# Designs tried in a protein design run: peptides against a protein of PDB entry 2YKT. Part 171

Target 1, 231 residues: chain A of PDB entry 2YKT
Amino acid sequence: SRSEEMHRLTENVYKTIMEQFNPSLRNFIAMGKNYEKALAGVTYAAKGYFDALVKMGELASESQGSKELGDVLFQMAEVHRQIQNQLEEMLKSFHNELLTQLEQKVELDSRYLSAALKKYQTEQRSKGDALDKCQAELKKLRKKSQGSKNPQKYSDKELQYIDAISNKQGELENYVSDGYKTALTEERRRFCFLVEKQCAVAKNSAAYHSKGKELLAQKLPLWQQACADPS

## One batch from the design tools (peptide; made by RFdiffusion4, then SolubleMPNN)

Design b2_p21_6_s1 (from b2_p21_6, 14 letters changed)
Fold by OpenDDE base, seed 4:
Structure b2_p21_6_s1 (fold): chain B 231 residues (1-231), chain A 21 residues (1-21)
Amino acid sequence: as target 1 above (231 residues)
Amino acid sequence: SEKVQQFFEDSVKSLLDTINK
């Protein structure tokens, strides 16, 4: 029936969240933590590289013919330091505003969704059982009427059961329809939450990239000029 | 957004309170 199909769809939404979305979200969080760790590793490795660059700058500064290139190398290392500071700020935000918050939500969600689904199922079953009972009583009444010498005796009761069945059917359909809308809203809310958290990450990432671009764009012409000039 | 976050938190809290009652 239409109500049975809608009921199945409603249950499937909850199951999809519990069995597909939430496990996938846990995986997403895990991959995020791995990415964070890798970026922290890059930060550390980059420090070693640019510390070595500073050493090259010191040697240039001590040279007779390359003193000005020493300053360039120091500036390159300093710009890197500033870019790295921005990366660290982005990573802190990534951890605190995305990963931690998603982890907290997904941990609570299993219990929440299970209870919500159970509540819906219980009420849906209750309404369905009441409808089935009324239909069964109508069937019994019709059998009794067919065997009676006075079928008209049961006509009013038959009409009452027909009306009751119609009302209960409508009530069940409305309840299941509302349940489906509610389930879809629950699903949408979770995707929206993820999207909004990713938007925050995107903003922080944009800030990191813009700062790096700004610093490099400011200094690169100066560095290129120093390389072009004879000693 | 704050609205999305708060909506989720309120729903979870309400249901958990019911379960733990």
Scores: peptide ipSAE 0.072, ipTM 0.682, DockQ to the pose 0.023; fails the geometry check
Fold by OpenDDE base, seed 1:
Structure b2_p21_6_s1 (fold): chain B 231 residues (1-231), chain A 21 residues (1-21)
Amino acid sequence: as target 1 above (231 residues)
Amino acid sequence: SEKVQQFFEDSVKSLLDTINK
């Protein structure tokens, strides 16, 4: 029946969220944590590299013929420090605004969805059973009427059951239809939440890349010219 | 964005309250 089909569709939406979306989201969070850890490692390694570059700048500053190149090397290290600070800020946002929030929500959501599905199933079954009962009683009444010497005795009661069946059928269909719309809305909200959180990360990432590009674009021409000038 | 987030939180809270009753 139409109601049975919509019921199956509704259950499938909840199952898809519970069995596909939520596990995939947990994996996404895990991969995000790995990515964060790797970037933190890169940041730490980069610090060592640019600290060593500063040391080379100190040596240049102490030389007789390369003093001006010392300033260039210091500027290179300083620009890197600024870029690194921007990366650290981005990582904090990535952790606090995306990973932590998603982790908290996915755990709560598993329990929520299980309960929501159970509630829906219980109410759907209750309405279905009530309908089936009325249909069964009508069938019994019709059998009694067919075997009776006075079938008209049962006519009013038959009409009452027909009306009750019609009403209960309509209520069941409406309930299942609304349940399906609700389930689809729940699914959409979860994807929207993910998209919005990822948009925040993307904005922070864009700011990091923009600042780095700006700083390097400003200084790079100067650094390139330094070696072309005679000592 | 705040509306979507709030809606999600409200939905979770409402359902949890229902389950715990």
Scores: peptide ipSAE 0.082, ipTM 0.710, DockQ to the pose 0.024; fails the geometry check
Fold by OpenDDE base, seed 5:
Structure b2_p21_6_s1 (fold): chain B 231 residues (1-231), chain A 21 residues (1-21)
Amino acid sequence: as target 1 above (231 residues)
Amino acid sequence: SEKVQQFFEDSVKSLLDTINK
């Protein structure tokens, strides 16, 4: 029946969230932690490289003919330091606003969805059972009327059961339909949350890249001309 | 959990506000 099909669809939405979305979200969090760790590793490795560049700048500053190039090398290292500071800020936001929050919520969501599904199933079954009972009673009444010498005696009761069945059928259909809409809304909210959090990540990433581009664009022409200047 | 439900609702609202500005 239409109501049975809609009921199956509703249950499948809840199952998809619990069995597919939430486990995938847990994996997403794990991959995010790995990515964070790798970026922290990049920061550490970059520090070693630019510390070595500073050493080259010190040597230039101590030279008789290349002193001004020492300042250039120091500026290169300083710009890198500023870019790394922006990366660290982005990583802190990534950790605190995305990963930590997702971890806290995914476990709570599992309990919530289980309760929501159980509530829906209980009420759906209750309405279904009540409908089935009325249908069964009508069938019994009709059978009794067919065997009676006075069928008219049962006409009022038959009408009452027909009306009750019609009402209960409508209530069941509406309940299941609303249940399906609710389930789809629950699914959509979770995807929207993920999109929102990824937008925040994208904004932070854009800020990091913008700062790096700005700093390098400002200094690069100066650095490129440094060797053309008289010593 | 009502807290979880509210969290997702707030997220949807925040996203919609961002899209519609």
Scores: peptide ipSAE 0.039, ipTM 0.616, DockQ to the pose 0.047
Fold by OpenDDE base, seed 2:
Structure b2_p21_6_s1 (fold): chain B 231 residues (1-231), chain A 21 residues (1-21)
Amino acid sequence: as target 1 above (231 residues)
Amino acid sequence: SEKVQQFFEDSVKSLLDTINK
């Protein structure tokens, strides 16, 4: 029946969220944590590299013929430090605004979805059973009427059961339809949340990239000119 | 359960507000 098909669709939406979306989201969070760790590692490794660059700048500053290049090397190291600071800010946002919040939500969601599905199933079954009962009673009444010497005695009761069946069928169909809409809304809300959090990360990432671009664009001509200048 | 529901609803609202701005 139409109601049975829609019921299956509703259950499948909940199952898809619980068995596909939520596990995939947990994996996404895990991959995000790995990415965060790698970027933190990059920051640490970069510090060593640019500390060594500072040492080269110190040597240049102590030289007789390359003193001005010492300042250039220091500026290069400083710009990198600023870029790394922006990266760290982005990583903090990535952790706090995406990973932590997703982790909290996915953990809470397991119980919520299970309860929501069970509630839907229980009520759907209750309405279905009530309908089946009325249909069974009508069938019994019709059998009794066929065997009776006075079938007219049962006419009013037959009409009552027909009306009750019609009403219960309508209620079941409406309930299942609303259940399906609710389930689809639940799924959509979860994707929207993910998109929203990714948008926040994207904004912070854009800020990091813009700051780096600006700093390098500002200083690079100066550094290039220093290479062309005589000693 | 209500807390989780509200949490997702707020996110949808926030996103829609951002897109429509």
Scores: peptide ipSAE 0.057, ipTM 0.643, DockQ to the pose 0.046; fails the geometry check

Design b2_p21_6_s2 (from b2_p21_6, 15 letters changed)
Fold by OpenDDE base, seed 2:
Structure b2_p21_6_s2 (fold): chain B 231 residues (1-231), chain A 21 residues (1-21)
Amino acid sequence: as target 1 above (231 residues)
Amino acid sequence: SEKVKQFFEDLLQSLLDTINK
């Protein structure tokens, strides 16, 4: 029946969220944590490299003929420090605005979805059982009427059951239809949440990239000319 | 709509709060 098919669709949406979406989201979070760790490692390794560059700048500053190149090397290291600061800010956002929030939501969601599905199933079954009961009573009444010497005695009661069945059928169909819409909305909300959190991270990442580009664009011409301008 | 989205988010939060009590 239409109601049975819609019921199956509704249950499948909840199952898809619980068995496909949420596990995939957990994996996404795990991969994000790995990425975060790698980026933190990059920051640490970069510090060592640019600290060594500063040392080269110190040597240049101590030289008789390359003092100005010392300043250039210091500027290179400083620009990198600023870029790394922007990266760290991006990483904080990545952690706090994406990973942590997704982890909190996915952890709570398993219980919610189970309860929501159970509630839907219970009410759907209750309405179905009530319909079945009315149908069974009508069937019994018709059997009684067929065996009676006065079948007209049962006509009013038969009409009452027919009306009750019609009403309960309509109620069940509406409930299942609304249940399906609700389930689809729950699914959409979860995807929207993911998209919104990714947008927040993307904005912060854009700031990191823009700052880096700006700093390098400002200084690179000066650095490129440093060797052409002897002291 | 954003209002509908917010309503469902609020409902979810309320349900979650109830389940977590």
Scores: peptide ipSAE 0.022, ipTM 0.520, DockQ to the pose 0.027; fails the geometry check
Fold by OpenDDE base, seed 4:
Structure b2_p21_6_s2 (fold): chain B 231 residues (1-231), chain A 21 residues (1-21)
Amino acid sequence: as target 1 above (231 residues)
Amino acid sequence: SEKVKQFFEDLLQSLLDTINK
């Protein structure tokens, strides 16, 4: 029946979220954590490199003929520090606004979806069983009427069962239809949340890249000229 | 983040309560 088919579709949506989406999301979070760790590693390694650059700047500043190059080297290190600060801000957002929130949701979602599916199944079955019972009782009544010398005795009761069946059928169809829409909405909401969180990451990433470009564009010409223009 | 978590937990509890009736 249409109701049975739609019921199967509804269950399949829940199963797809539970068995495909959520495991994939867990993997996505794990890959995100790995990416975060790698970027943190870059930050640490970069610190060592630019600290060493500062040391070279100190030596230049102590020299008789290269003092101005010391300032250049310090500026290079400082610009790096500023760029790094932007990266750290991006990483904090990536962690707090994406990974943590996704992790919290996916952890709870298995239980939530299981409960939601069970609720739907229980109510669907209850409505289905009630319909089946009415249909069975009508069939029983008709058999009894067919064997009776006074069939008219059962006419009012037959009409009552027919009306009850019609109402229960309509109720079941509406319930299953609404259940399917709800399930699809739940799925869409999860994808939408992921997209929204990725948009936030993208904005922060754009800010990081823009700031880095701005700082380097401002200073690089000065640094390039430093050796050609001795003081 | 905490508000979202709490909301989700509350919703879960509501569902569980409904199933257990």
Scores: peptide ipSAE 0.026, ipTM 0.573, DockQ to the pose 0.021
Fold by OpenDDE base, seed 3:
Structure b2_p21_6_s2 (fold): chain B 231 residues (1-231), chain A 21 residues (1-21)
Amino acid sequence: as target 1 above (231 residues)
Amino acid sequence: SEKVKQFFEDLLQSLLDTINK
């Protein structure tokens, strides 16, 4: 029946969230943490590299013929430090605005969805059982009427059951329809939440890239000219 | 972050209360 098909669709939406979406989201969070750790490792390694560059700048500053190149090397290291600070801010946002919030959501979601599905199933079954009972009673009444010498005695009761069946069928269909809409909304909200959090991270990432581009665009021409223009 | 967690906890509790009623 139409109601049975819609019921199956509703249950499948909840099952898809619990069995496909949530496990995939947990994996996404795990991969995000791995990515964060790797970027933190890059930051640490970069510090060592640019500290060594500063040391080269100190040596240049102590030389007779390359003193001005010392300042250039110091500027290179300083620009990198500023870029790295912006990266660290982006990573904090990545952790706090995406990973932490997704972890909190996914931790509670399994229990919530299980309870929501159970509530839906219980009420759907209750309405279905009530409908089946009315249908069974009507069938029993018709059988009694056919065996009776006075079938008209049961006519009013038959009409009452027919009306009750029609009403209960309509109520069941409406309930299942609303249940399906609710389930689809629950699924959509989860994807929307992910998209919104990813947008926030993307905004901060864009700021990181923009700042880096700006700093390098400002200084790189000067650095490139440093060897051509001896003091 | 804590506000988001609390929101979902409250929602879950409300749902559980309804089921157990």
Scores: peptide ipSAE 0.026, ipTM 0.572, DockQ to the pose 0.020
Fold by OpenDDE base, seed 1:
Structure b2_p21_6_s2 (fold): chain B 231 residues (1-231), chain A 21 residues (1-21)
Amino acid sequence: as target 1 above (231 residues)
Amino acid sequence: SEKVKQFFEDLLQSLLDTINK
């Protein structure tokens, strides 16, 4: 029936969230943590490189003919420091605004969804059983009427069961329909939350990249000219 | 410079603290 099909669809939505979405989200969070570690590793590896660059700048500053190039090399290291500061801000936001919030939600979600599905199933079954009972009683009444010498005796009760069946059928269909809409809304809410949090990450990432681009655009022409203009 | 070097060390520690929360 239409109601049975819609009931199966509703259960499948909850099943998809619990068995596919939530495990995939946990994996996504794990991959995010790996990404954080990799970025921390980049910072560590960069330290040695730019410390060595600073040392070259110190040597230039101590020279007789290359003193101004020492300042250039220090500026290069300073720009890197400022870019790394922006990276730190991005990583803090990535951790606190995306990963932590997703972890908190996914942990609570299994219990919530299980309870929501159970509530839906219990009420759906209750309404279904009540409908089946009325249908069974009508069938019994019709059998009695067919075997009776006075079928008119059962006419009023037959009408009452027909009305009750119609009302219970409508109630079941409406309940299952609303249940399906609710399940789809629950699924959509989870995807929307992920999209919104990823948008925040994208904004923070854009700020990081913009700061780096700005600093390099301002200084690079000066650095490129440094060797042509000895002091 | 020592200032730049110290900044990189502090930044690394801050990042490590963040990812270990």
Scores: peptide ipSAE 0.012, ipTM 0.322, DockQ to the pose 0.022

Design b2_p21_6_s3 (from b2_p21_6, 14 letters changed)
Fold by OpenDDE base, seed 1:
Structure b2_p21_6_s3 (fold): chain B 231 residues (1-231), chain A 21 residues (1-21)
Amino acid sequence: as target 1 above (231 residues)
Amino acid sequence: SSEVQQFFEDMVQELLDTINK
């Protein structure tokens, strides 16, 4: 029946969230933590590289013929420091706004969805059983009427059961329909939350890249000319 | 898009209210 098919669809939505979406989200969080760790590692390694560049700048400053190049090398290292500071701010946001919030939600979600599905199933079954009972009683009444010398005696009761069946059928169909809409809403809400959090990360990432581009664009022409104009 | 999102959030809230009764 239409109601039975819609019931199966509703249960499948909840199962998809619990068995596919939530495990995939846990994996996404784990991959995010790995990515964060790798970027922190890059920051540390880069510090060593640019500290070594500063040392080369010190040597240039101590030379007789390359003193001005010392300042250039120091500026290169300083721009790197500023870029890395922006990366650290992005990483803080990535951790606090995406990873932490997703981790908290996915842990609570399993219990919530299980309870929601169970409630839906219990009420759906209750309404279905009540409908089946009324249908069974109508069938019994009709059998009694066929064997009776006065079938008209049962006409009013037959009408009452027909009306009750119609009403219970309508209630069941509406309940299952609303259940399906609710399940789809639950699924959509989870994807929307993920998209919104990822948008925040994207904005912070864009700010990091923009700042780096601006700093380098400002200084690079000066650095490129440094060897052409010896002091 | 914002109105659609709010509509879905409202539906979820109705479910939460029903579960918590």
Scores: peptide ipSAE 0.020, ipTM 0.510, DockQ to the pose 0.025
Fold by OpenDDE base, seed 2:
Formats: sequence, structure tokens, C-alpha cells
Structure b2_p21_6_s3 (fold): chain B 231 residues (1-231), chain A 21 residues (1-21)
Amino acid sequence: as target 1 above (231 residues)
Amino acid sequence: SSEVQQFFEDMVQELLDTINK
């Protein structure tokens, strides 16, 4: 029946969230933590590289013919420091505003969804059982009427059961329909939350990239000219 | 818990309000 099909669809939505979405989200969080760790590692390695660049700048500053190139090398290291500071800020936001919040939600969600599904199933079954009972009673009444010498005695009661069945069928269909809409809304909510959090990450990432581009665009022409100028 | 249930109910309601707006 239409109600049975819609009931199956509703249960499948909840099962998809619990068995596919939530495990995939946990994996996404784990991959995010790995990515964060790798970027932190890059930051640490970059510090060593640019500290060594500063040392080269010190040597240039101590030379007789390359003193001005020492300042250039120091500026290169300083611009990198500023870019790394922006990266660290982005990573902090990535951790606190994305990963932590996703972790908090995914751990609470399993119990909630299980309870929501169970509530829906219990009420759906209750309405279904009540409908089946009325249908069974009507069938019994009709059998009794067919065996009776006075079938008209049961006509009013038959009409009452027909009306009750019609009403209960309508209530069941409406309940299952609303249940399906609710389940789809729950699914959409979870995807929307993920999209919104990724938008925040994208904004922070854009700010990091823009700052880096700005700093390098400002200084690079000066650095390129440094070796062309006489000492 | 009741608090978790209420939290998600509020969230669902907020989404419904947004979708129906």
C-alpha cells in the first residue's frame, strides 16, 4: 500500500543517517584532524627553514659588499612569519569552529535518532494495529451477517466499522506522510550544518590566502630589484 | 536525554521555519 511504502521510505531515511551519514561524518572529522596535524607539521618545518634564512641574512649584514641584501632576507623571513601567523589563526578556527562542533554533534546524534525512530515506529505500529483490528472485526461481522436469517440487524454496525476503517486509514496515511517529511528535514538539517561549517572554513581560508597574496605582492618587486642595484 | 531531544526539536523547528519562510 501507499502507506506501507512511505513507511519503508521513512525508516530508510533514518537508517541512512545512522548507518551512512554519521559514520562518514566521524571519518570526515578524523581526516580533518589528520589534515590539521599535517599543516601544523608544515608550520614547524617552515620555522626551521626561515630561521636558517635569517642566519643567512645576518651573514649578509656582516659582509662588506652585501649589507643591503641582509635586510631583504630579513624581510622575506618576516613576511613568512606573518603568513604563518595567519595560517595558525585559520587552524585554530578550523579546530574550534568545525572539528570540535562536529564531534559534539555526532556523539549526541546517535541516541537522538534512535529515540526518534523508535517513537515513530511505535506510533505507526499502534495506528496500524488499530486499523487491522477494525478490518478484522468488520470481516467477522460480515461472515456473521451472511450466515444470519436477518442480515439487516448488522447493517448499522457494518457502516460504523466502514467509517472507522476509513478514518483510521486516513490518520495512518497522514501520520506516515508527516513522519517522512520530518525524516527528510532531519537529513537536510545535517547536510545544511555541514555546508554552513564548511562555508566558515572557506571564509577563513580565503582570508589567509588573501593576506599572503597581499604581503607577497607588496614586497616581491622590491626583493627582485635588490640584486640589480649596486652596493 | 530530554535536553538532547529538546535541542534537536528546536533545531528542526528552526529549519522548518526557514524552509517555510
Scores: peptide ipSAE 0.016, ipTM 0.485, DockQ to the pose 0.030
Fold by OpenDDE base, seed 4:
Structure b2_p21_6_s3 (fold): chain B 231 residues (1-231), chain A 21 residues (1-21)
Amino acid sequence: as target 1 above (231 residues)
Amino acid sequence: SSEVQQFFEDMVQELLDTINK
């Protein structure tokens, strides 16, 4: 029946969230933590490299013929420091605004979804059982009427059961339909949450890239000219 | 959008309230 099919669809939505979405989200969080760790490693390694560049700048500043190149090397290191600060801000956002919040949500979700599904199933079954009971009573009444010398006596009761069955069928269909909408809403909420959190991280990432591009674009022409100009 | 997200959160909260009743 239509109601049975929609019931199966509803259960499948909950099942998909519990068995596919949530495990995949946990994996996404784990991969995010790995990515964060790698970026932190890059940050640390980069610091060592640019600290060494500063040392080269100091040596240039002590020379008679390359003094101005010392300033260039210092500027290169300083631009790196500023870019790195932007990266650190992005990483903080990545951790706090995406990973932590997703982790909190996914850990609480299993209990919630189980309870929601169970409630839906219980009420759906209750309505189904009530419908089945009315159908069974109508069947009994019809059998009694067929065996009676006065079948007309049962005509009004038969109509009442037919109406009751129709009403209960409609109620069941509406309940299952609403249940399906609710399940789809639950699924959509989770995807929307993920998308919005990822958008926030993307904005911060864009700021990091923009700042880096701006700083380098401003300074690079000066650095390129430094070796062409005699001291 | 944040507005859409809030709408779904409110709906979920209503469901939670119903479950815990």
Scores: peptide ipSAE 0.019, ipTM 0.517, DockQ to the pose 0.024
Fold by OpenDDE base, seed 3:
Structure b2_p21_6_s3 (fold): chain B 231 residues (1-231), chain A 21 residues (1-21)
Amino acid sequence: as target 1 above (231 residues)
Amino acid sequence: SSEVQQFFEDMVQELLDTINK
């Protein structure tokens, strides 16, 4: 029936969220943590490289013929430090505003969805059982009427059951239809939450890239000229 | 169904309206 098919679709939406979306989201969080760790590793490795650059700058500053190049090398290291600070802020936001929040939500969601599905199933079954009962009673009444010498005695009661069946069927169909819309809304809400959190990541990433571009664009012409300048 | 499609269209429009505020 139409109501049975819609019921199946509704249950499938909840199952898809519980069995596909949420596990995939957990994996996404795990991959995010891995990405964060890798970026922290890049940070550490970069620090070693630019610390070594500072040492070269110190040597230049101690020389008689390359002293001014020491300042250039120090500036290169300083710009890196500023870019690194921006990356660290981005990573902090990535961890606190995306990963942590997603992790909290996905863990709480398992219990919520289980309860929501169970509530829907219970109410759907209750309405279905009530409909089935009325249909069964109508069938019994019709059987009794067929064996009666006065069938018209049961006509009013038959009409009452027919009306009750129609009303209960409509109520069941409406409930299942609303249930399906609710389930789809729940699914969409979860995707929207993910999109919103990724928008925050995108904003933070843009700030990081912008700061790096700005600093390097400002200093690079000076650095490129350094070797051409007289000692 | 047409009803489900309209429901999603309305919901998307509501979200767009919210974002554009």
Scores: peptide ipSAE 0.012, ipTM 0.421, DockQ to the pose 0.042

